Peptides against a protein of PDB entry 6J07. Designs and how they scored, part 43

Target 1, 107 residues: chain A of PDB entry 6J07
Amino acid sequence: GQRGWFCGSVSQDLRQFWVAEGGTISDPRAADFLFSCDASHPDTLRIYQSLDYIEDNATVFHAYYLSAVANAKIKNSVALGHFILPPACLQKEIRRKIGSFIWEQDQ

## One batch from the design tools (peptide; made by RFdiffusion4, then SolubleMPNN)

Design b2_p16_2_s4 (from b2_p16_2, 7 letters changed)
Fold by OpenDDE base, seed 3:
Structure b2_p16_2_s4 (fold): chain B 107 residues (1-107), chain A 16 residues (1-16)
Amino acid sequence: as target 1 above (107 residues)
Amino acid sequence: SKREERLARLQELALK
């Protein structure tokens, strides 16, 4: 399915793009995809603390993925896995190992 | 991709 949950940190434009592409918006439990622009936002923190996430049944993606898809020339050329948004406490270590996140490079 | 795999592994570790 194409059910998505959006943190309050995600712009209305990106939410509208999701819907325009055939997606629907749902609560986190029903969502197939979880989008956020801020790992420290209260909405996202609640996801990280949820049973579904702790049991590895959920993944949070940075909503910049949707912007990348919107601007891509070839469909499916944007790898969703490159937009995994980990908890803030892990981000510094991740950057040391694999470099800056994609959503940080265009800022 | 390699990056995706690395990110996935790191997140898995965080969940434990």
Scores: peptide ipSAE 0.192, ipTM 0.730, DockQ to the pose 0.066
Fold by OpenDDE base, seed 1:
Structure b2_p16_2_s4 (fold): chain B 107 residues (1-107), chain A 16 residues (1-16)
Amino acid sequence: as target 1 above (107 residues)
Amino acid sequence: SKREERLARLQELALK
């Protein structure tokens, strides 16, 4: 399926794009994809604290993925796995090992 | 990709 949950940090434009592409919006428990633009937002923090996330049955993706898809010239050229949004407490160490996140490169 | 694999490994370790 293509059910998505959206943190309050995600703009309406990105939500609308998701729906325009055939997606639906649901609660986190029913969602196939979890999108956020802020790992420190209360909505996202609740996801990180959930049993589903702790048991590695959930992944949070940065919603910038949707923007990248919208602007891509080649269909399916954007890799979702490059947009995994980890908790804020882990991001510094991850950047040291992997480099800056894709959503940070345009800033 | 290598990037995805590394990120996945890091997340797995953090969630254990």
Scores: peptide ipSAE 0.182, ipTM 0.726, DockQ to the pose 0.064
Fold by OpenDDE base, seed 4:
Structure b2_p16_2_s4 (fold): chain B 107 residues (1-107), chain A 16 residues (1-16)
Amino acid sequence: as target 1 above (107 residues)
Amino acid sequence: SKREERLARLQELALK
């Protein structure tokens, strides 16, 4: 399905885009996709601390994915896998291995 | 890019 949960850090514009593309908005437990723009936001932290996440049954994606999709010239050309948003405590180690995240490159 | 490819591999492991 296309059920999405959104952290409070995600703009209303991106939420509206999700709905315009056929998505629905739900609570984290029912959501197929979890979107956030801030790994340190309280909403996102609650996800990382949940049993679903700890047991590897949930993944948080950076909402910049939706912006990339909205601006893409070719449909389905944006890979969701490039937008995994890990907890802040893991980001430094990941950057050392694979470099800066996509959402950080234009900042 | 190689970085993006590695992130995609993480996606494969994370999504069930």
Scores: peptide ipSAE 0.212, ipTM 0.746, DockQ to the pose 0.101; fails the geometry check
Fold by OpenDDE base, seed 5:
Structure b2_p16_2_s4 (fold): chain B 107 residues (1-107), chain A 16 residues (1-16)
Amino acid sequence: as target 1 above (107 residues)
Amino acid sequence: SKREERLARLQELALK
């Protein structure tokens, strides 16, 4: 299935797009995909602190992925893997190694 | 890009 959880930091428009594309919205434990726009948001922090995440059974993605999909000219041209949202404590080190995240471009 | 490729690798590691 295509079950998604959304942090409170994600706009209603992106949530609606998810549903329009056939997705459903569920709690984090049941969700196949976890979306957030803010690694420091309390909702997202709770995910990072969850057993599922600590045991590497969960991944948080930046919801900008959905915006990119919605605006893509070529179907399936947007790679979900480019939108992994790591905890804030790791982001600086990651940026030093691979540069700014996609959702930070043009900002 | 190199950055996107590296992020894709992170995807592989995170979702395995």
Scores: peptide ipSAE 0.207, ipTM 0.743, DockQ to the pose 0.096; fails the geometry check

Design b2_p16_3_s1 (from b2_p16_3, 9 letters changed)
Fold by OpenDDE base, seed 3:
Structure b2_p16_3_s1 (fold): chain B 107 residues (1-107), chain A 16 residues (1-16)
Amino acid sequence: as target 1 above (107 residues)
Amino acid sequence: SALLEELRKLRRELEA
């Protein structure tokens, strides 16, 4: 399915794009995709502390993915995996070992 | 960390 949960940090424009692309908006427990623009936002922090996330049954993605899709000629060419949003405490290490996040590169 | 390793795996998996 294409049920998405959105952190309060995500703009209405991106939420509307999600719906325009056939997605629906749901609570995080029922969502297939979890979107956030801020790993330190209280909404996102609650996700990171949830049992689903702790047990690796949930993944948070940066909502900039939707912006990338919207601007891509071939929408399927945008790799969702590039937009995994890890907890803030891990981001520095991830940048060091894997590289800068793409949502930071386009700023 | 374990979470970091899982993140790497997930990222690679979703990129494929």
Scores: peptide ipSAE 0.042, ipTM 0.611, DockQ to the pose 0.207
Fold by OpenDDE base, seed 1:
Structure b2_p16_3_s1 (fold): chain B 107 residues (1-107), chain A 16 residues (1-16)
Amino acid sequence: as target 1 above (107 residues)
Amino acid sequence: SALLEELRKLRRELEA
């Protein structure tokens, strides 16, 4: 499915792109995908604190994924897995062990 | 951390 939830940190343009690509916008519990641009945003923090997330039934993605998709010349060339947005408390460790996040590289 | 390993796993799975 293409039900998406969006943190308040995500621009309306990206939300509109999601809808234009056939997605719908829903509340977090109903969403198939959770998008945020800020792991420290209150909306996103609530996701991280939710039972679904704590029980590993939810994943938050950086909304820059949508920008990457929008600008991609080759369909399916953007790997969603590169855009997992972990809680802020883990990001330093992840950068150290895996590497810098894509959304940071393109900034 | 255990969560870090889970994230690595998830990342790989979502890339597939």
Scores: peptide ipSAE 0.050, ipTM 0.613, DockQ to the pose 0.204
Fold by OpenDDE base, seed 4:
Structure b2_p16_3_s1 (fold): chain B 107 residues (1-107), chain A 16 residues (1-16)
Amino acid sequence: as target 1 above (107 residues)
Amino acid sequence: SALLEELRKLRRELEA
């Protein structure tokens, strides 16, 4: 499915793009994809604290993925996996092991 | 992707 939840940190433009591409907007429980631009936003923090997330039944993606898709010549060429947005407390270690996040490189 | 798997693995390890 293409049901998406959006943190309040995500612009209306990106939400509109999601809908224009055939997606729908739903609450986190019903969503297939969770998008955020800020791991420290209260909306996103509530996701990280949820049982679904703790049990690895949910993944938060940086909404910059949508911007990357919008600007890509071939939309399917953008790998969603590169846009996983982990909790802020884990990001430093992840950067150390993997490198800077894509949204930090391009913005 | 390899990155996706690595990120998930790291998240689990760091949260455990």
Scores: peptide ipSAE 0.027, ipTM 0.588, DockQ to the pose 0.201
Fold by OpenDDE base, seed 2:
Parts: structure tokens; sequence; C-alpha cells
Structure b2_p16_3_s1 (fold): chain B 107 residues (1-107), chain A 16 residues (1-16)
């Protein structure tokens, strides 16, 4: 599918990029991809609390992925798996074991 | 688009 859900934390520019590339915007239940820029945003928290997510049938990705793709069209494909956005309660432990997230490295 | 197709491909790999 080509349906995406976007947290309110995601800029209109990234949403427009998604649509320009042929994607559509839908509610979380119908979406093929879930994008957010803030694991603590109320919209994203509702995703983490949903049955689909709790049952491991949904994954939230950081919308910075779209920016990375837009900037690296000529380069090799950007790995979507590097942009998984876990709940805030897990992020500290992940950073400790694996390192800083890609969207934080340029800060 | 190439972007959407790549997204689908990567998602399938993650789910496999």
Amino acid sequence: as target 1 above (107 residues)
Amino acid sequence: SALLEELRKLRRELEA
C-alpha cells in the first residue's frame, strides 16, 4: 500500500513530499506506514496505546526518513529500519546499547 | 514511485 499516517509533529513539507511521490494520507488504522517526529506527542502516544501496536502489528517510523530520502535520491537507498521510532520509555536503553538515533546525530 | 516501492520492499524485509 501507499497510505501514510502522520503525527501532528510532522511538518507540512514532509507530508507534501509524501503526496508528491504518489502517497496518500489516511487514518492510522488504514495506513501502511506511520510517521512521527515525536514519540511523546499525543497523536503518537495514541498509536503506542492501540491494540495493533501492542500486538506488534504496527511500527512507527521517524518522519526524518522522508527528509533523508529526499536528500539522497542519487545515493543508495536509505534503510527504513534505521528510523524506527520506539516509545520514549525505551529510547534511553536503546541509545545505551546501540547508540544515538540517526535523526539525532546531525543535532 | 521509486520511493513508495522502496518503502514497501524495506517493510517486507522487516516483517520477514
Scores: peptide ipSAE 0.157, ipTM 0.721, DockQ to the pose 0.092

Design b2_p16_3_s2 (from b2_p16_3, 8 letters changed)
Fold by OpenDDE base, seed 2:
Structure b2_p16_3_s2 (fold): chain B 107 residues (1-107), chain A 16 residues (1-16)
Amino acid sequence: as target 1 above (107 residues)
Amino acid sequence: DAERERLRALRRELEA
């Protein structure tokens, strides 16, 4: 399915794009994809604190993925895995080992 | 696959 949950940090434009592309919006438990633009947003923090996430059954993606998809010239050319959004407290170490996040590179 | 490798690397960091 194409069910998505969106943190309050995600713009309405990106949400609308998701729906326009055939996606639906659901609660986190029912969602196939979890999108956020802010690992420190209360909505996202609640995801990180959830049993699904703690048990590695949930992944949060940066919603910039949707922007990248919208701008892509080739379908399926955007790597979703590059948009995994980890908790803020881990990001510094992650950047040190695997490099800056793609949504930060365009800044 | 670059995506799979990045995911695996990130997973290792998250589980460390």
Scores: peptide ipSAE 0.149, ipTM 0.735, DockQ to the pose 0.219
Fold by OpenDDE base, seed 5:
Order: structure tokens, then sequence, then C-alpha cells
Structure b2_p16_3_s2 (fold): chain B 107 residues (1-107), chain A 16 residues (1-16)
């Protein structure tokens, strides 16, 4: 299965869904996928400050991706790339250039 | 592909 790391901001329900779908939970360095619901959470900030992230070898995704997958009517129709979660300090500029984030649109 | 385009756009903004 795929290895995932979860910020403390991610609900237990989403973590359980990940495991139910065949995923495993690991530390950030071993994980293939990094999930967070809060770019300002200390757990996520540590990822952004890590060497792997700075060297562009890691990507943080908004955990709402898992909710979207769970509720999708069409299998494999959810685009992971739409759920990249950038650092908070860059989000406003990104919104101006490429539009609002999908998790914000659903709010 | 919408996913690839979105990913590339985000990478460009993060690296700028």
Amino acid sequence: as target 1 above (107 residues)
Amino acid sequence: DAERERLRALRRELEA
C-alpha cells in the first residue's frame, strides 16, 4: 500500500479512510504522501522547513483530497494536483495568479 | 490534462 503522513490537523475519520483503502501511516521521511488541513499547523510547518521540502522532493496535500475521493461518484476522478497545499505565506499570491483552492470553493 | 497543468502552475508559483 501507499505510505502516508498526517498532520495533527487531519481528522481521525480521514486517517481511517486512508487505511481502509489500503494505505499505511508512516513518519514524514518514509511517507509517499503528506496530508494536512492547516498550512499553519506546527506539524505542517516542520514539513515546509525540512530539507526534503526545500529541495522539492516533498509535497504537502490538503487532506480534503481524501474526503473528495471517498465521496466521488466516478472512481479515480479526483485530481490530486488540485489539492497541493502551499505554505500560508504564499497562498494569497497563488490565488491571484491561478485561482482559489478547491477546498475553499467547497466552503 | 487539468491535473498536470495545475501542478505545474503551482510549482512555478512556489519556486518564484
Scores: peptide ipSAE 0.153, ipTM 0.737, DockQ to the pose 0.223
Fold by OpenDDE base, seed 1:
Structure b2_p16_3_s2 (fold): chain B 107 residues (1-107), chain A 16 residues (1-16)
Amino acid sequence: as target 1 above (107 residues)
Amino acid sequence: DAERERLRALRRELEA
């Protein structure tokens, strides 16, 4: 199984999907994957401020990844890397460099 | 492989 942490901004549906697919839910320190739907949510902000994140040992992903996986027609076709959720203060520059985020495109 | 590159690229952007 894979261990995931979820920001309070993530719906129960997505959490339930994670568990249904064999994942477990843990605290951020134990998690292999950190999911959020809101870079400005206090839960996510605490991640960004953590030493693990600052030292580049943690990555936050937009939980929309799970929705994309759930709806994917081709197995393993969803690229996790497209769903990195950076701090809000960095998003504008990132968009200039790599374009709009995938979750924004699907909104 | 493409995913790994995407992750690295985004990481570099975050660090820069």
Scores: peptide ipSAE 0.161, ipTM 0.740, DockQ to the pose 0.364
Fold by OpenDDE base, seed 3:
Structure b2_p16_3_s2 (fold): chain B 107 residues (1-107), chain A 16 residues (1-16)
Amino acid sequence: as target 1 above (107 residues)
Amino acid sequence: DAERERLRALRRELEA
């Protein structure tokens, strides 16, 4: 299935889009996809501190991915990998190596 | 396949 967990930082509109596209909403442990708009939000921080995340069994994605999909001219042209949301303490190094995050470019 | 490879590459960057 297409099960997603959403940080409290994610709008209801994006959650509704997920459901409209055939997704369901679940708790973090059951979810296939973890979405957040804020790496510093308490909900997201709890994910980063979880054993699943520490063991590399979980990945957090920026929910802007869903907005990009909704507005894409060509479906499947939006790469989920471009929307990995790392912990705040790692973002500076990531930007140095691969450039600014896509959600920051559109702000 | 290509997307999954990118995810793995980014994960390696996070661990560095």
Scores: peptide ipSAE 0.160, ipTM 0.737, DockQ to the pose 0.327

Design b2_p16_3_s3 (from b2_p16_3, 9 letters changed)
Fold by OpenDDE base, seed 4:
Structure b2_p16_3_s3 (fold): chain B 107 residues (1-107), chain A 16 residues (1-16)
Amino acid sequence: as target 1 above (107 residues)
Amino acid sequence: SKLREELVKLRRELEA
């Protein structure tokens, strides 16, 4: 199964797509996937500050992943790893090492 | 930081 948590920054359309694809929506503690569109949103910040995240038991993904899946002919062709959303304070360094985030390229 | 390096590594691993 796929249980997802959504930051308040994520649109209802993307949430609805998640459910339409068989996903369920849950609280962060029960969720398998954490989605956000804003690393600076208070909801997301609370995730980054949680013990689960600090202990590397949680990963936040940019919800644009769902949009990419929705628009792809082959859903599995979209790599979830491209959509890891790190804390804002780390993004600059990550861009330097890996390159611009995919959601920034498509905007 | 350690976390920064871990996140970079994780992202690359998941992209592969």
Scores: peptide ipSAE 0.035, ipTM 0.583, DockQ to the pose 0.173
Fold by OpenDDE base, seed 3:
Structure b2_p16_3_s3 (fold): chain B 107 residues (1-107), chain A 16 residues (1-16)
Amino acid sequence: as target 1 above (107 residues)
Amino acid sequence: SKLREELVKLRRELEA
């Protein structure tokens, strides 16, 4: 299924799009997908500190993924993996090795 | 940390 959790940093528009696409909104424990727009938001920080995340059983994605999907003609053409949102402390290193995040390129 | 390294790898792998 498409159960999603949303950080408070995610706009209502993106949440509504998720639901419009057949997704449901749940708590982080039950969610299949975790979305955030801010790695430093308290909601997201709590995810990073959770046992599920520490044990690599959870992944946080930048909600800009939903915007990309909404703007794409083919939904599956947008790679979810490009939108992994790591903790802030890791972002600099990732940018160094892989490049700027997709959600930063359009800003 | 190992977790940090794994996260970087995961990001790279999923983007590939």
Scores: peptide ipSAE 0.032, ipTM 0.580, DockQ to the pose 0.177
Fold by OpenDDE base, seed 5:
Parts: structure tokens; C-alpha cells; sequence
Structure b2_p16_3_s3 (fold): chain B 107 residues (1-107), chain A 16 residues (1-16)
């Protein structure tokens, strides 16, 4: 599916790109993809606290993924898995085990 | 936590 939910932290430009690429915008429960730019934003925190997320039926992705796709020189070169956005309380440990997040590397 | 480990595994799997 191509249904996406967007945290209030995501810019209108990225939302427009999603729609331009054939995506639709929906509520979190109906969405196939959940996008956020801030793990500490109230909208995102509500996702992390939801039953769907706690039961590992939902994943939040950093919306910078959409920017990376828009600017990619090679088609299909951007891996969605690199943009998983975990809760803030888990990020330090994840960095130790896997490495820094892509959106942090590009800053 | 279990959730922590699952998230780490998920990211590794999706990056592979």
C-alpha cells in the first residue's frame, strides 16, 4: 500500500512529494507507513504508546527518507530500513550496536 | 527490553 501518516514535525514539502509520487495521507491506524522528523514530538510519542506499535505491528520512519528519495541519483538506491526512527530512549543503544543514523550523518 | 532488541534486529535486517 501507499498510505502514509505524517507527524506534525514533517514539512509540507515532504508531504506534497509523497502525494506527487502516488501516495495518500491517512490516520495512523490505516497507514502503511508512519513518518516523523522528531521522536519526541507529541504526535510521534502517541504512536510509540499505541498498542499497534507496542505489539511490533507498526514502524516509524524518519521523513528524511522522502528527501533522500527525491534527490537520489540512482533509482531505488535509498533503503527504507536505514530510516527507522526508534523512540528517543532507545537511540543511544541502537547507535552503539548498529551505528549513527543516516539523517545525523548528513547534518 | 524485548522491544529494544526487536528494533535493533529489524533495522539490521532491513539494512542487509
Amino acid sequence: as target 1 above (107 residues)
Amino acid sequence: SKLREELVKLRRELEA
Scores: peptide ipSAE 0.033, ipTM 0.579, DockQ to the pose 0.176
Fold by OpenDDE base, seed 1:
Structure b2_p16_3_s3 (fold): chain B 107 residues (1-107), chain A 16 residues (1-16)
Amino acid sequence: as target 1 above (107 residues)
Amino acid sequence: SKLREELVKLRRELEA
């Protein structure tokens, strides 16, 4: 099964959707996917400071990905890569090179 | 930084 970790910034609805889709919830070290809605949240910051992340063995994704999947009803139509959530200090540069983040477009 | 470059690269690769 798919193991996911969730920042405290992620709603219970999205967590429940993850579980309903067959996922399980685990600690960051055991998780295959790390979800957050806030790069500045203390939970997420701890991930960015971890050895796994520093050594490029972990990626944080914006939990809006789960909302997109739920709305699309076609799981394969939503690209997880569009939802990579980098540290706040890197977001401006990424927006310059790739464009605005998908979770910001409805704001 | 190297990390910055890697993150941008990773995002592009995963979006492809």
Scores: peptide ipSAE 0.034, ipTM 0.582, DockQ to the pose 0.174

Design b2_p16_3_s4 (from b2_p16_3, 8 letters changed)
Fold by OpenDDE base, seed 3:
Structure b2_p16_3_s4 (fold): chain B 107 residues (1-107), chain A 16 residues (1-16)
Amino acid sequence: as target 1 above (107 residues)
Amino acid sequence: SEEWERLVALRREIEA
């Protein structure tokens, strides 16, 4: 199965959707997917400071991905790669190169 | 996806 970790910034509704779709919830070390809605949340910051993340063995995704999947007419049309949530200090440069993030556009 | 790889590579370049 798919194991996910959730930052405290993620709503219970999105967590419930994950479980309803067959996912399970785990600690970040065991998780296949790390979800957050806030790069500045203490939970997410601890991920960015972890050895796994520093060694490029972990990626944080914006939980809006789950909302997009839930609302999509075609489920597989939502690309997970578009929802990478980098540390706040990197977001300005990323926006310069690839434009605003999807979750920012839909808000 | 190709887009995923591009984003990951970009992140690594900026952090390096």
Scores: peptide ipSAE 0.035, ipTM 0.629, DockQ to the pose 0.268
Fold by OpenDDE base, seed 5:
Structure b2_p16_3_s4 (fold): chain B 107 residues (1-107), chain A 16 residues (1-16)
Amino acid sequence: as target 1 above (107 residues)
Amino acid sequence: SEEWERLVALRREIEA
């Protein structure tokens, strides 16, 4: 299974889905995937400030990815890359270059 | 995927 870390901003339902699909929950340093629903949440901010992230060895994903996977009509049709969650200070610039984030479009 | 690589690259460019 895959190891995931979850920001406190992520619902218990999404965490449970992760585990139901064979994932495990770990601390950020051991995790293969970092999930958050809020780039400004203190938990997520600590990730952005970590050495692993600063050295580009970590990526935070919006947990809506898990919801999209759970509800996908076509298996494996959800692209993880579309769910990269950058720091809040960079989001406006990123939106100008790649468009609105997918989780914002569905809200 | 190609899209993944593109997004990661763009993020790096902005953060650099």
Scores: peptide ipSAE 0.034, ipTM 0.628, DockQ to the pose 0.276
Fold by OpenDDE base, seed 1:
Structure b2_p16_3_s4 (fold): chain B 107 residues (1-107), chain A 16 residues (1-16)
Amino acid sequence: as target 1 above (107 residues)
Amino acid sequence: SEEWERLVALRREIEA
């Protein structure tokens, strides 16, 4: 099983998809995957400020990953790594180095 | 996977 935490910025549809695919919803400390659609959302900010995240034991992913998976023609073709959601203060420099985030490209 | 590593590395470099 896969345990996921969801920021309040994530739609119920994506949460429901997660559960439909066999995932469970948990608190951030128990979660294997942390999903958010807004790096500036208070829920996500609390993650970034957590000891687990500061010590690189946690990674936040943009929940658009789940949408991409749901719509993928080829199973397992969506790379989770493309959906790492860093703190807002880091995003500008990251975009400069590797380009726009995938969730921004589809918006 | 490679993209993951790049993103993680960039994050660490910027935060350092």
Scores: peptide ipSAE 0.034, ipTM 0.625, DockQ to the pose 0.249
Fold by OpenDDE base, seed 2:
Structure b2_p16_3_s4 (fold): chain B 107 residues (1-107), chain A 16 residues (1-16)
Amino acid sequence: as target 1 above (107 residues)
Amino acid sequence: SEEWERLVALRREIEA
């Protein structure tokens, strides 16, 4: 099973997709996957401020990953690692090193 | 994946 937490910035459609694919929704402490669409949303900020995140035991992913999975024609063709959502204060530096985020490229 | 590991490592480097 896959346990996921969702920031309030994530649409109900994406949450429903997660559940439809066999996932469950849990609090962030119990979740295996943390999804957000907004690094500046209060829900996500609380994750970044948590001990789990500070101690490098948590990773936030952009929920656009779920959209990509939903639209994928080949199973396992979507790389989860490309959807890591870092704190807003770090994004500029990360973009300089690895380029624009994948969810930004489709805009 | 290797890419995931690289991204996580990069995040750690920036946050350190």
Scores: peptide ipSAE 0.035, ipTM 0.629, DockQ to the pose 0.278

Design b2_p16_4_s1 (from b2_p16_4, 7 letters changed)
Fold by OpenDDE base, seed 4:
Structure b2_p16_4_s1 (fold): chain B 107 residues (1-107), chain A 16 residues (1-16)
Amino acid sequence: as target 1 above (107 residues)
Amino acid sequence: SARDQKLIERILAIAQ
């Protein structure tokens, strides 16, 4: 199974979608996938400060990925890699190179 | 940090 952790910034709808698709919800240490909608949320900040993250054993993804999956017409057409959520302090530098993040384009 | 730089490089590689 796929274990996911969710920041408090993630809506209940997206959490429910995860479970409906066969996922389970766990604490961040046990989770295979970490989802957040806000890099500045205290929950997410704690992840960035964790040993697992610092040692590059954890990656935070923007939960908008789940919305994209839910709305996708073709299974597996949504690339998880496009939804890596970096710390807020890195986002400006990244945007200068790649432009707006996918989760920002529909805003 | 080294972790941050690695993350940036990863994101850039995926986006390219």
Scores: peptide ipSAE 0.682, ipTM 0.941, DockQ to the pose 0.431
Fold by OpenDDE base, seed 1:
Structure b2_p16_4_s1 (fold): chain B 107 residues (1-107), chain A 16 residues (1-16)
Amino acid sequence: as target 1 above (107 residues)
Amino acid sequence: SARDQKLIERILAIAQ
């Protein structure tokens, strides 16, 4: 199964999609996937401050990934790697190199 | 931090 944690910034619709696709919702420590829509949300900040994250045992993904999956015509056509959500303090530097994040392009 | 640098490297590698 797929265990996911969701920041409070993630809509109920995306959470429901996760569950509808067979996922379960758990606390961050037990989750296989961490989803957020806001790197500055207190929930997400706590993840970035966690030992698991600091030790590179956790990655936060932007929940827009789930929306992309829901709308995809071809299964597995959406790459999770494009949805890594870095801390806010790193985003400017990353944008300078790769441009805007995917979740910023469609909004 | 080291974690930050690793993350940046990861993102860059995936995006390119």
Scores: peptide ipSAE 0.682, ipTM 0.941, DockQ to the pose 0.433
Fold by OpenDDE base, seed 2:
Structure b2_p16_4_s1 (fold): chain B 107 residues (1-107), chain A 16 residues (1-16)
Amino acid sequence: as target 1 above (107 residues)
Amino acid sequence: SARDQKLIERILAIAQ
């Protein structure tokens, strides 16, 4: 199965979708996927400060990915890589290159 | 940091 951790910033609807699709919810250390809607949320900040993250053994994804998957017509058409959620301190530099993050375009 | 730079490069590579 797929184990996911969710920041408190993620809605219950998205969590329920994850479970409905066969996922389970776990603590960050056991999770295969880390989801957040806010890089500045205390829960997410703790992830960025964790040893797993610092050593590049963990990646945080924006939970909007789950919304995109839920609405997708073609299986596997949504690329998880487009939903990497970097720390707030890096986002300005990244936006200069890519324009806006996907989750910002549709909100 | 090195981690930050790698992350930026990864995101840019995926987006482009």
Scores: peptide ipSAE 0.680, ipTM 0.941, DockQ to the pose 0.438
Fold by OpenDDE base, seed 5:
Structure b2_p16_4_s1 (fold): chain B 107 residues (1-107), chain A 16 residues (1-16)
Amino acid sequence: as target 1 above (107 residues)
Amino acid sequence: SARDQKLIERILAIAQ
């Protein structure tokens, strides 16, 4: 199964979509996927400070991925890798190289 | 950190 954790910054709509697609919601330690909409949210910061994350056993993804999946006409056309949410302190450097993140382009 | 550098490299590899 697909177990997900959600930061408080994620809307109820996206959370409900996850469940509707067969996902379950769990605590961060049990989750296979960690979703957030704000790298600076206290919930997300706790993830970045966790042992699992520091040891590279966890990755945070921007929840906009779920919106992209919901709106995609072709199944499996949305790559999760494009939605990795790095800590805020790294985002400027990354933007200088790749431009705006996907979740920023439609705003 | 080493974790941060690895993450940046991963993101760059995916985006490019």
Scores: peptide ipSAE 0.680, ipTM 0.941, DockQ to the pose 0.436

